# Designs tried in a protein design run: peptides against a protein of PDB entry 3WG5. Part 267

Target 1, 218 residues: chain A of PDB entry 3WG5
Amino acid sequence: LAKNIVYVAQIKGQITSYTYDQFDRYITIAEQDNAEAIIIELDTPGGRADAMMNIVQRIQQSKIPVIIYVYPPGASAASAGTYIALGSHLIAMAPGTSIGACRPILGYSQNGSIIEAPPKITNYFIAYIKSLAQESGRNATIAEEFITKDLSLTPEEALKYGVIEVVARDINELLKKSNGMKTKIPVNGRYVTLNFTNVEVRYLAPSFKDKLISYITD
Target 2, 218 residues: chain A of PDB entry 3WG5 as posed
Amino acid sequence: LAKNIVYVAQIKGQITSYTYDQFDRYITIAEQDNAEAIIIELDTPGGRADAMMNIVQRIQQSKIPVIIYVYPPGASAASAGTYIALGSHLIAMAPGTSIGACRPILGYSQNGSIIEAPPAITNYFIAYIKSLAQESGRNATIAEEFITKDLSLTPEEALKYGVIEVVARDINELLKKSNGMKTKIPVNGRYVTLNFTNVEVRYLAPSFKDKLISYITD

## One batch from the design tools (peptide; made by RFdiffusion4, then SolubleMPNN)

Design b2_p26_8_s1 (from b2_p26_8, 12 letters changed)
Fold by OpenDDE base, seed 2:
Structure b2_p26_8_s1 (fold): chain B 218 residues (1-218), chain C 218 residues (1-218), chain A 26 residues (1-26)
Amino acid sequence: as target 1 above (218 residues)
Amino acid sequence: as target 1 above (218 residues)
Amino acid sequence: AAPKNHKSNKKPSFEVITFEDVPNRA
C-alpha cells in the first residue's frame, strides 16, 4: 500500500555528478518508504550534460513519481534543469520562476564568452530534448526552441504552451493542483494518477556532503 | 629582474571550474612574484572539457612558464589532464605515472557504461588536441591516438615519442633536467629558456576552498 | 560594507563534454 507520504527535497546550484548523487539519494529514500511521490524543489542555472542525462535516467527509473518543482520565486530550471524537468513525471513552477535556455555550450572562455557547441552537439541535444518532450507529451516545438532560440519562459507561458503541468505558489498549492493528475511519463511502465489526498509531507534534508558542495558551487 | 624563484603547487583530482580557480590563483601568485616558473604537480583522472579549455587558455596567457609535472609516482595526467599538459610550457612526468586516455565522453550511464561522445565532438577534440601538440612542437600523431585509441603512455614512452620533455623523480631532478630547456610554447610571445640556476623553491599551499573541493571530489 | 555577493552571473550553461576516466571497475 502506498503510504500517504510525499517527500520534498531541495536541489540547488549547478547540475553535477554530486547533483546526481542527491537525486539518487532522495529518490531512493522516497522509494524505500513507498512514498506517493517525491517533489524536488529545483533551482539551477544549469550544469553538466552527463550528470543531467544520468539524472533524467534516474528519474525515469524511479519506482515513484518524481515531480520537479521550480521553486522558490526567483529560481530557475535553466539549461540542464529544463532537461531534467522535461524528463520528470510532472513539472511545476512557482510564480516568478523561469524555465528554458537550453543551448548546449562547451563552456566559458576566460573572457567570459561562451564556447559554442559544435552543430552536431547542438543537434544531438535538440533531438534529445525533443525526445524528452515527446515521451512526456509536452511541447516538443518549444523544447527545440529552448535550444535554437535559447528561449526562456515564465510559468504562465510554460503552462500555456504545454511545457509544464502546474503553476503553484507553494507545496500545498502544488499538492492540491496536481492531485488527480496523471504522470506525464510512466512509473514502472504505468501512467500513475497522483493521489495527494490526506498526505503527510516529509522534508528531506541535504546531507553534509550536499551542503558542502552547494556552498562551494554557489 | 626575474627572481630566482620557482613556485610549486599541487593540483589533484577532477578537472572542474574549481580547478581552473586553482590554476589561476597559483599562476597569478607566481606571476606577481616574477617567478622564473611555476611547476604544477598534476594528478588527475580527467574532468570537464570547459574547465580544461579554460585552464589551457590560462596557461597560454601566463606571464611565466608553467610546467606541468605528473607527480607523484602512481599519478596520472589522464583525459583532461593530458590536454592541460599539452597546452603547457613544459611537461614532466615522474616514473610510474601515466599520460593519455583522452577520448571525450558525454559521461557515464547509470549502469556505469560510458556515454560515447558523438563523432563530431570526438572530431572536435581530435582537432583540438592536435592543435595543442602542434603549437607546442609535440607529437600530434600520438596526441590524436590518445583519443582514437584511448592510448595511455608511460613517462619513458611519452618522452621517446616526443609527447613530453622530462622524466624526473622529484622537483630537484626536474629543475636540473629542465634547466636550459626552451619552453615548448611562448611566454609573452617569446620562447623562454628556463633558468633554474640557484633557484629558491616555494611551495604554494592549497586554499581552504581548494582543500574542501578536493575532499568532496575525491 | 556588505560583502558584494558577486553573484557571478554564471549564465545558464549546458556543458556537454566531460573527460572522466571510468575507473576500470574490475
Scores: peptide ipSAE 0.033, ipTM 0.435, DockQ to the pose 0.243; fails the geometry check
Fold by OpenDDE base, seed 4:
Formats: sequence, structure tokens, C-alpha cells
Structure b2_p26_8_s1 (fold): chain B 218 residues (1-218), chain C 218 residues (1-218), chain A 26 residues (1-26)
Amino acid sequence: as target 1 above (218 residues)
Amino acid sequence: as target 1 above (218 residues)
Amino acid sequence: AAPKNHKSNKKPSFEVITFEDVPNRA
């Protein structure tokens, strides 16, 4: 039986254009190989709203399922990472990770204080994050509260509230638990049932470019 | 004879994620209607490198030709705008516009001085902009100098040096001059010959979202 | 049970890193 390929790639750090490039490259490689899915091991404190929306769009345009996996323990899908997760085909979290805290900010003032986004921006992102949750059949109320209350959840809470689909300690457990799940959003207009029964896991290393960018964004 | 549709949309202001959303929406609409092309009237001082790279990628993935038109007179494709232009299927400029000034910066210090990008970042963008120029058959030496010398060019200079393809005062002149030109990069793997002999021009207005974002980024 | 506000210790940074070209103030 020809083994279906599942790609695994790591995206760590702030969500920037460079993060988009990583997503795009990784997803493109997995698409080219007609992979069963790609798992993105995500660890981000947040980042740029622009890059985030682009990443969400790139995920939604993927020809293959994109699984956002908040990993390893201690990682987060914070802020922009939550939007990315909510825009993806499946969300998994490792124990000891977090998701949420999505309040948009304009930046940091000279004193390091947060420059709050005006209500119009906040409301935009409320509508946006609710849309992502609704489109993916996830908890739109909690998604809103990720902004309005700057709420962060544990994997257990996120699973309980219907924000995420899987809690898994590692890739093997993730593959096992997500096997037979349908994607929460369409792949090429169809909800795909994941088949992880006979898969080869391929790890994608960061390109030299990705390493350089990580070095710049770290 | 069924009129081929050419879309025209305006993108003005800083290049951000919201700008990407505008590009994506506009291109998507034009793709859905099997347009002959979309013309993006671009006026930008620059913006985010991340959004820029995403926009370039979205353009390169377009199912239709994307013409970047630096318009109106007084507009610029500065910094990020130059990269976007160089990543596009055709570049046009109106008289009294500019292109170039692509030196990457990390931001502004408290005193308003530019925080210079480290040489590694600068060199990355040199390689990137040269790649865009080379892939599009445009002047890679000048593209490099857009960074290394922070060079800005007039439409006449940009045309003379092989940075751009068209100088046009308006959409009608642009359509006339670009008719029969081949795209400088492929559309779905093929260099398209533009056919503007029998076209309907459709203007795309900014969405409510785009207006809100413009209001936020202005 | 209302989700406990887990204060993530690291403030989620939406750093809006703008590469604003300084408009050449002519």
C-alpha cells in the first residue's frame, strides 16, 4: 500500500511576513507531493495581523489539510496564532500549551505600554475571529472572548469548549487521534476525512531563508 | 464579440495585511470572472515586508494577469510597492509617479530616526528583489540599486532601464499600450499575451472592510 | 465553569512592525 505522506514543519516565533513565507513554502511542498496533510507545529506569542490574515488565507487555499499543532509543551498559539489555528483545517494542542489572548493592539508605546486598538479595529477582529470560528464549526463565543476578555485557554479547556479538535502529546498521538476526522474547513471545496492509517511522516526543515528570517525575528 | 473584462482597483497607503486582503479580494473577483487582466492602481510609500512578500506571492499565483499601475500622477510604488511591482505580470506608471527606494528598515527609533536593517536582512532583500527582477526579465542591477543606493526612478527612467513596461497617462492609454504585450511572468505557467482590443473596464470599489482598513491604516 | 482567564505571562505581541518608508518630506 503506497504510504500517504504527512509533512511536519515547525513555525516558531512572531507571526510576520517571514512566517507567511514559511507557511507557504511548507504547504506548497506538501501540496506538490499530494500529502495526506501537513502538520504545522506552531509556537507563537503572536505577531502581525497582516501576516496572520495572509497565513489564514494561504491555509484556506491549501490543496491539502493543514493541521495546526500547538507544540511542544510550553508553546502557545497566542494572539495571531489563535487566528491561524481557527482558520485551519484542524487544531491540535499538546498538554502544557495555550491558545487565545487575541486582543488587537496597534503596538507598543515608548514606555512599553500597549497602544490599544481603536474600537473599530477591535470590532473588526471580533467579526473576523467569529467568522473563522463559525466557518470551521468552532466556538465563536469563545473566539470573541479571546479578544473581548483577552482569554487564554488550556488544551483541555479549548477542547471542552469546542475551540480545538485534538489534544495530543506527540505527532504519533496526533495522527492516531485525528485519523478519520473530517477537516473543519473545506479542502478544495470538500471536507476531507483524514487517513493516517498508513502514513510516512516527513519533517520539513526550515530553509536557509527561514533560518535567516528566524534569526532576524527572534 | 464577447467583451473581455479588465478590472481596475485602487490600492493606496501603506502595505499591510489589509493591503494583502485587498489584493487577494480584487484578484479573486477578477479570476472568478475570467478577466483578461486586473489593473491595480498602486499608490504606496511602502510598508510591511511581510505583507509585501505575501502580495507578491498572491500575484504570482494569480490565474489572470495582474498589472501594477503606479497611478495617479503624484503616486509612488515606493519600497514595498517596488517589490510588488517587480513581482507582477506588468508594470505601468503614470507620468509624475515614482518607483524605488527599497532599503529595508527595522523601524523608527524614538527620535524618529530610521533603525537600519542589519546587513543580513539587507542582503536578503537584495537577493529577493534581484530574483523578482530576473524572473520578470526586468533590470536586476537597478533592482539591487533600489536597495543599495535607495534609488528612486521616474517613469521615463524606469522604462529606459527596463524596470517597467509601460508609461501611460490613464487606463485607456495603458490598455492601448499594453495590448499585445506578454506578461513578464507566467500566468498559470504560461506567458499570456494581453488582449485589450475589445474589453469592458470594471472598477472594483473597496469593500466595507477595505474602507474600514484604509481608515485604520491612514 | 467559566474558562479561567489564564494570564499568559508573555504578553501576546501583535507587533505591528511597520516598514514605513519615511515619506521624503519635500
Scores: peptide ipSAE 0.026, ipTM 0.256, DockQ to the pose 0.188; fails the geometry check
Fold by OpenDDE base, seed 3:
Structure b2_p26_8_s1 (fold): chain B 218 residues (1-218), chain C 218 residues (1-218), chain A 26 residues (1-26)
Amino acid sequence: as target 1 above (218 residues)
Amino acid sequence: as target 1 above (218 residues)
Amino acid sequence: AAPKNHKSNKKPSFEVITFEDVPNRA
């Protein structure tokens, strides 16, 4: 019986150009092996908007379903992470995780205060995040409020408000709950029904470069 | 005879949060030792706007003069590097270097095409770069054209147009030519006259972390 | 002699915008 393969990889830390390379590498491996899906365990406080937009685009261009899983408990898909999640084929969260807080900033001043983005930039990202939500059939009003109110949600709230699709404690529960769900965005122009019956889970380890970057940026 | 100390450090590669840490570390060391100045040998293709703005702010808050030196020959202070230079107390360039090309972008698409920044963002950085030029008594019209025309200049052109203050082949020529010049912006609220008579040049080496990041990002 | 436009083809990556790193409230 041909085992369907599901890849699982981890992306932790700030969203940077290097994080894009991780996404690209992981998705490419899963595409090459004709995986049923890839699950990206995401834990990020945020990061760069350019890298985020590139990651979203890479996910949208994936030949296979990309599932964002906010994991482990205590993790977040904050700021840039929320955009990435909203751009994905399916969002899951573990209990004790968070999503939201999407207000764009220009950076931190030396005193640790936030340098606010101009209203012009904020409005751009409001439009962008709303588009991601609408395209995925997710709550665009809450997506906007992730910026305008800097709203953060629990998994249960995010599920209730139609921001995410699954709350799961682990990969096995995620696979079980998401089995038979349709992707929220198309894969190669088609909405795919996930089939996680008789799957082999393959873990993708960080490359040596990935480990080194994580060690330096953490 | 109390030797005045001038520190020299190198910053190469993309402007990131880590580059901010390098600037902060280098400037802090020079401040602690009551250096006459620090020279930062800069070679950058650009990088993050947030990190750039933080670096500019760190330079502006320096207790000592910070000299940006576009070095070696073949180096550039491109994009974010131009902003950093314009935010500094003195700009020097080696022959065969370049400055400019300051148009903000949101990133690169998967096909390598530029994702253009919205006009709103572009206009913000036009105002910002013009402010840096005006505050430093440098050519604000050319600073704007670094964005609007994506203009790049040679050292000779940059000097001629009043973007930079010195063209120098090496540190010794830089010290000689900049001796007696006033800083283009205040240091602790005062314009400082540089005194490079009887100086000891101290080189700051990259930390182990700095070397590791460079190896990974190059 | 026409100034050789050294098109340094590496388009400067001026990356503009970041999102807040929500401080991990430990």
Scores: peptide ipSAE 0.050, ipTM 0.335, DockQ to the pose 0.436; fails the geometry check
Fold by OpenDDE base, seed 1:
Structure b2_p26_8_s1 (fold): chain B 218 residues (1-218), chain C 218 residues (1-218), chain A 26 residues (1-26)
Amino acid sequence: as target 1 above (218 residues)
Amino acid sequence: as target 1 above (218 residues)
Amino acid sequence: AAPKNHKSNKKPSFEVITFEDVPNRA
């Protein structure tokens, strides 16, 4: 009996156009192999809103479930990472991780101070993040507070408030806990029940280009 | 009967990218020798948040237990040092040491005054430090207060409040008191019972590069 | 001829706070 394949890939660092290329590549590989799912181990402090929105769109257009896993311990889905997670088919977090802090900024000034976003931009992203939460059946009030209060949560808090679906220490625990769950958003127009019974886990390595960018952005 | 090896290494000064290299090197040596544990004698006033988070990840990815020991007397695990300790497999403190004072700052102004971190950053690190405490079964309320109240504790207070596991005057007392304790976080997905019966203690010296950087950053 | 207000739906690009740019001493 051919094992169902689950892919695991890592995305670390700032969210940029190059991070979009990583998501696109990883998801495309898993789609081509008709995988049961892909798990993206995400660790990001945030990044560009344009890249983030493209990544969310790419996840939502996936032919297979995309699970965002905030991993390893000490990782975060900060800022842009929270939007990406809320746009995904399932969110998991490892203990010792965080999610939130989504207030948009225009950048940093020469003195390292934040250049505040005008209300128009802030309101746009409030509407956007609430839409992602509502579409995924997640807590839209907390999603808004990730912006309005610049809220950050632990995995346990995020689970309790219905922001995420799973707290798991590792891939094996994630697969075990998420087995039989429905995706929080549709895949090809249908909610998919995850089948992690009799799966083969395949790890995708970052490309040389992906590695080079990590070195430059670190 | 081959003695189990315990490594001891010192990390002193500001937490920087070079401090990450020290942690990585020390842990790697101890991993290669399949040591029972490594004890890191930590004395730091704090440092960079990015480096701190990388160090926490490196500790949590260790193939062997990493024990943070705030040592010698007069040392501190201040600021970034507290996060590192909370991310470790066991925390010990010598009498006459301190832990805490974790409020994030953007830096120092020309007049030596603190540039305050915006609420976004503060909230991020509140979530982060609470997550580290929760994962390790340590006092998450006190961990939060290390930021919100800029709280600092004595070893006796930290032990009483369940922030740390051991108060010990020296390495021998540390080994004796921690013998038979379980790690507060998993090693390779499993909680390890420390076996410090019939151990050989090996001291790792700082590299020449490590020494040079301590001189430049001090 | 009513001026077609081409609302350029330029998605506002904002940089989301990267911790990398904040030399935060914790």
Scores: peptide ipSAE 0.027, ipTM 0.258, DockQ to the pose 0.057; fails the geometry check

Design b2_p26_8_s2 (from b2_p26_8, 11 letters changed)
Fold by OpenDDE base, seed 3:
Structure b2_p26_8_s2 (fold): chain B 218 residues (1-218), chain C 218 residues (1-218), chain A 26 residues (1-26)
Amino acid sequence: as target 1 above (218 residues)
Amino acid sequence: as target 1 above (218 residues)
Amino acid sequence: MAPVNHKPNKEPTFEVITFPDVPNRA
């Protein structure tokens, strides 16, 4: 009986160019092994818009389904993380996680105050996040409010409002609940029905570089 | 005879949040020791706009003069580096260096192509760079063209056009040429006349963290 | 006048926008 492979990898911390490299590496490994899917366990407070947009593009170009899983409990897909999730083939959240708070900023001042983005930038990202939501058949109104109201949602609210597809406590529950679901965006031009009935779960460890960067940025 | 201290530190690579920490640390050390000035030897291809803006703010809040020195030969103050320079109390360049190319981008696509910033973002940074130039009494027209034409200048051109104040081959020549110059922006609300007649030069080494990050980002 | 082969210096990266770190509400 041919075992389907599902990869699981973790991405934690700020979204940067290095985070893009992690996504690219993980997805590439899973593509090369013809995995059924890759699950990215995501925990991020946000990060760079450019890196975020590149990550979204990399996910959209994936030859296999990319599932964003906000995990573990206490994790968030905040700010840039929400965009990444909305750009993915399936979104899952663990209980006790959050999603949203997507208002773009220019940075923090020395006193820790937010430097507000000009309305022009904010409007650009409103259009962008709405497009991601619409393309994936997710709630574009709530996606806009993630910016305009800096809204954050629980997993239960996000599911209820049609922002996400699955609430799951762990990988096993995620695989069980997402089995038979269609991807919310195409994979290589086709919507894929996920098959997790006879899968081997393979965990991808961070590279040495990944470990070193996390140690410095933590 | 009370020896005036001038600190020299190096900042190389992409402008990131970590680069801000380096600037903050270096300036703080120099402030604590009541240095006459700090010279930052800068070599950067650019980086993050948020980090750049925070660095500019940190320089502007400095209790001592901060001199940006584009060094060594072959170095650049490109993109974000130009903004940082224009936000500083004095700009120097070594022969064989460059400044400019300030057009903001959203990032690079997977194929390495530039993702262009929307006109709204570009216009924001045009206004910002012009303000930095005007506040420092530098050439605001050229500052704008660093964005609109993606202009890059040699040290000789930058001096000629009133973008920078000094061309110097090394720290000794820099100290000699800048001695008696006024800062282009205030230090603690006052324009300061630099005094480098009887100075001890102290080099600040990168911290262990600084070395580790450079090793990973190189 | 030797053509200075300016190796295309990697185009300067000016990365504009960061999203806020959501303060971990402990």
Scores: peptide ipSAE 0.026, ipTM 0.286, DockQ to the pose 0.364; fails the geometry check
Fold by OpenDDE base, seed 4:
Structure b2_p26_8_s2 (fold): chain B 218 residues (1-218), chain C 218 residues (1-218), chain A 26 residues (1-26)
Amino acid sequence: as target 1 above (218 residues)
Amino acid sequence: as target 1 above (218 residues)
Amino acid sequence: MAPVNHKPNKEPTFEVITFPDVPNRA
């Protein structure tokens, strides 16, 4: 039986326009090979809202399932990362990771204090994140609370509350647990049942550019 | 076998805060009776974006499936109505109806000309409408074109392009065709399979307030 | 059970570019 390919790629750090380029590249490669899915190992504290929205759009336009995997232990899908996850076809988290804390801000003041977003902007993102949650059949109440309460959840809580679909220690456990699951959002208008029974896992390395920027952002 | 209840209510005219109250009331009644679904017969030229977003949110928070039915023949789910439809659990259209034309505007000038929304606002709603389409497994490309091209579709086109789920001449045909369909978005986190094999149809009349306002807006 | 507020290890950042006012009509 021809092995289905599952790609795995890492996206780490602040969500920026460069992060969009990484998502686009990785998903494009996986699309070109008609992969069963791509798993994005995500570890982000958040970042730019514009880039985040573009990434969500790119995921939602994917020809293949995009699984956001908050990995490794200690990683987070914080702020923008939560939006990205909620906009994806499946969310997994490793033990010891977190998701949430999505309150939008305008930036940081000179003293390092957060410049709060005006109510209109906050309400916009409440509507947006609730939409993403609803889209994906995930807990929209909790999604709202990711903003209104700046809530952060453990994998166990996130699973319990229906924010995520899988808790997995590693890629192998993720593949095992997610096998036979349907995507939470459609792939090209169709909800896809994941088939991970006979898969080849291919890891995508960051491009030279990706590596260089990671060195600049660290 | 205990008959499942399906509610049918009409919402006609401009989308406003009052329209939100109508949606909320109708859905609440249907929720209280644990209805199989509510069918909202929608005929709108559009309206306020704020009210529209609130309505979408109310639908997405419904404890029961909300079917938007563009009805009767000659009706439209125009502008705000398209967003509402795309945010719902199922979209049906009667022959001779339309959906689309979603380009946001700031208002009308003194001369009656449209004041175009700035690109940022237009892009916001592009992202929003695409999100709604993606959420519901509907054609996000066409959803975008509802704005970018101010596109309007017939029921046949909308069905063909995967914008809607059902073309039906009346409630009976709608119930027949939608029986066994899954909701395009979840109900309380679960995709519901509609069961219209043994249903009692209950029509919800507008409240006295609803009637009074309709008389003022006509 | 009420969701437990966990502080993430890193302070989450979500920078919003100023969005214009939501249009009055859609």
Scores: peptide ipSAE 0.036, ipTM 0.227, DockQ to the pose 0.182; fails the geometry check
Fold by OpenDDE base, seed 1:
Structure b2_p26_8_s2 (fold): chain B 218 residues (1-218), chain C 218 residues (1-218), chain A 26 residues (1-26)
Amino acid sequence: as target 1 above (218 residues)
Amino acid sequence: as target 1 above (218 residues)
Amino acid sequence: MAPVNHKPNKEPTFEVITFPDVPNRA
């Protein structure tokens, strides 16, 4: 019996144009193999809003379900990572991870202090994050509070409040718990029921370029 | 009346040899000016153990108090960041930040999966993190559980359990709350009482090199 | 309603709030 493929890939660090390239590459590989899903083990402090929005768009254009998994323990989907998660087909978190802290900033001053975003930008991202939450059937009030209060949540809180769908310790538990779940956003215009009953897990290695950037960033 | 200087600097991203250079530079500048303290706004997912241990050593050799402030909201002192915090003279956290997740790993496999540390290495870091906690009069049991359970804590929990000393929203609140506190480890062989009554806050900008790495990492 | 794509001129950055597990490579 032909096993459905589930890809697992890691995306770690700041959200940049390079992170977009990673998402695009990983999703493309999984699409080419008609995978049942791709799981992105996401661990990010945040990053660039432009790259984030492009990543969200790429996920939403995916021909297969994209599962964001905040992993390993200690990982976060912070700031841009929360937006990416909210834009995905399913959100999972490992115990000991976090999600939230989505207040936009303009950058750092010459002295390293945060340059606050003007109300116009903050309001833009409030609207944006709420739209992602609403489109995915997730808690839009909490999504707003990720900005307005710089709220961070534990996996258990995020699950309780309807921000995420799964708390899982590892990929096996994630597959088990998410089996039979519907995607929170459409895939090719349809909500997909995940079938992880007979799956082959394939891990995708970072590209050499991915490693080099990680090595320069690491 | 001569204002005592408090320096504030940001260290963000992965803990590497470059992060050591940042710590060393910032602390050196603050030492040269006989600052009352330096506050490091730390936001790290972790990093290299060697760099972490060197940073801890550099902090412990500081001629002035080094305050680790997990900041801004959404930031973490994860993994290596927790060790650094536990090695510091004072730990503060902003609401919506996290601390913990200290389980050592050897790295990533060819497929991006975590290579677990052997028991010998894990036990080494358990002993190390416990020693940091004990030396600083912080909760060594929780410090151990940061490894053995990959525990992550909120600022409120970390304060409650005696892992950290201050929960503060910003630098002003941090200065206010930490005023009159004793350092948790000695400065030049003596526990220092922090005096933030009449201070000038000076922000240290990242160096060009720091910015370049941040830009490559960003 | 699609958020009005007014690309604010200055690219808002999200604070890279580095939370999670960079492996303590022992």
Scores: peptide ipSAE 0.028, ipTM 0.274, DockQ to the pose 0.071; fails the geometry check
Fold by OpenDDE base, seed 5:
Structure b2_p26_8_s2 (fold): chain B 218 residues (1-218), chain C 218 residues (1-218), chain A 26 residues (1-26)
Amino acid sequence: as target 1 above (218 residues)
Amino acid sequence: as target 1 above (218 residues)
Amino acid sequence: MAPVNHKPNKEPTFEVITFPDVPNRA
C-alpha cells in the first residue's frame, strides 16, 4: 500500500515577499505529490502585512492540509506569524515557544522607536484577525487581544484558550496527536480528517534563492 | 578653495527595508563629508509603505540637501517613489520619466490581482501625501489625485503643476538649473540655497550587500 | 493563570501596506 506522504519544511525569519515564495514553493511541491499534509516549522518575529495576507490566502487555497508548527523550542509565531497560524488548517506548538503580539506598526523610526499604526489600520487588522479565528473555529476574543493587549501566549495557554490544537515536542508526537483531527478550515471546500497512520515523512530543504535571502535578511 | 562636493548615488528597484539602508548609507556618507548636496538617481515601481515612511523621515532628518532625480529616461518614481520625492529637498526628473500612481494596496493575490486597501488605509495615505506636499510647498491637490485617480505625470506636467522643481537631461543640467534654488523643506531647520558654482561630483557605488539584495529582488 | 505579558524579546514587526508596482503600461 503506497505510504501517505507528509512533507515537513522550515520557514524562519521575517515574513516578506520572499517568505511568500517559500510557502508557495513548499505547498506546491506537496500538492503535486498529493501529500496527506505539509507541516511548516515556523519561527518568525513577524514581518510584512502584505506578505502575511498573501501567505494566508495561499494556505487557504491549498489543495492539501497545511499545518503550522511553531518549532523548535525557543521559536515564536509572533505578529505576522500568528496571523499565518490562524489562517492554517492546524496549529501546533512545541514547549518553550510563543504565539501572539500582533499589534500592527508602520515601522521603526531612526531612533528605533515604533511608528504607531493609526487607529484605522489597527481596527482593520482587528477585524481581519478575528475573521481568521472565526473561520477556523478558534478563540476570536483572544485573537483580538493579540492586538489590543499585545498579548503573547505559551503553548499550554494557547491550547487551553482554544487558539491552537496541539502541543507537541517533535514531529512524531505531532503526527500522533493530530492523527484523526479535522482540519480547522476546509481543504477544497471540505473539512479533512488527518490520517497519519501510515505516513512517510519527507523534509523539504530551502532553495538556493531561499538560503541567499535568509543570509541577507539576517 | 576647497571644491564643494555633490554626491550622486543610484537607487533602483522596489522600496524595501534594504532600500532604507541604502538611503541611510548614502546620506550618511555625504553628511560626513559635509557635501553641498546628495543627488539620488531614483528608478522605482514602488514598494513597502513602512520602508517608504522611514526613508522620508531619514531624508527630512538629513544634515544636507537630498535631491531626488528620477533618472535615467524610462525610469519612474512610482508609488512609494512619489512619496519619497515629495518628502525630499528638491525633485528633478529626466525627460521620458514618470511620477505618481500612489494608490495603496495590501498586496497581490495568487492570481496576480491587486488586493485593494480598505478606505481607512487609503485615507491615511491621502492625508500623509498631502502633508508631504504642503510641507514642501508642492501641489497638494495633485498629490491627492496621485492616489484618488491613480494619476501619473510626465516631467513637463509635474513641473507645470508644481509637483517638481526641475526637468533636466543629465546631472550637469540638473546642477545648472538647480543652482540658486532654495530647498523645498528645511535642512537642520533652515531653508538652504543650493550652491553648485564650484562643485566636484562624486559617485557612490552600492555596497556588496546592496548589490546582493538587488540581485535577489530582481 | 492570567496571560503573562511576556515581552517578546524582539518586538514583533507587523509592517503594513505595499504600494503597488504600477503595472508598466506597455
Scores: peptide ipSAE 0.029, ipTM 0.303, DockQ to the pose 0.623; fails the geometry check

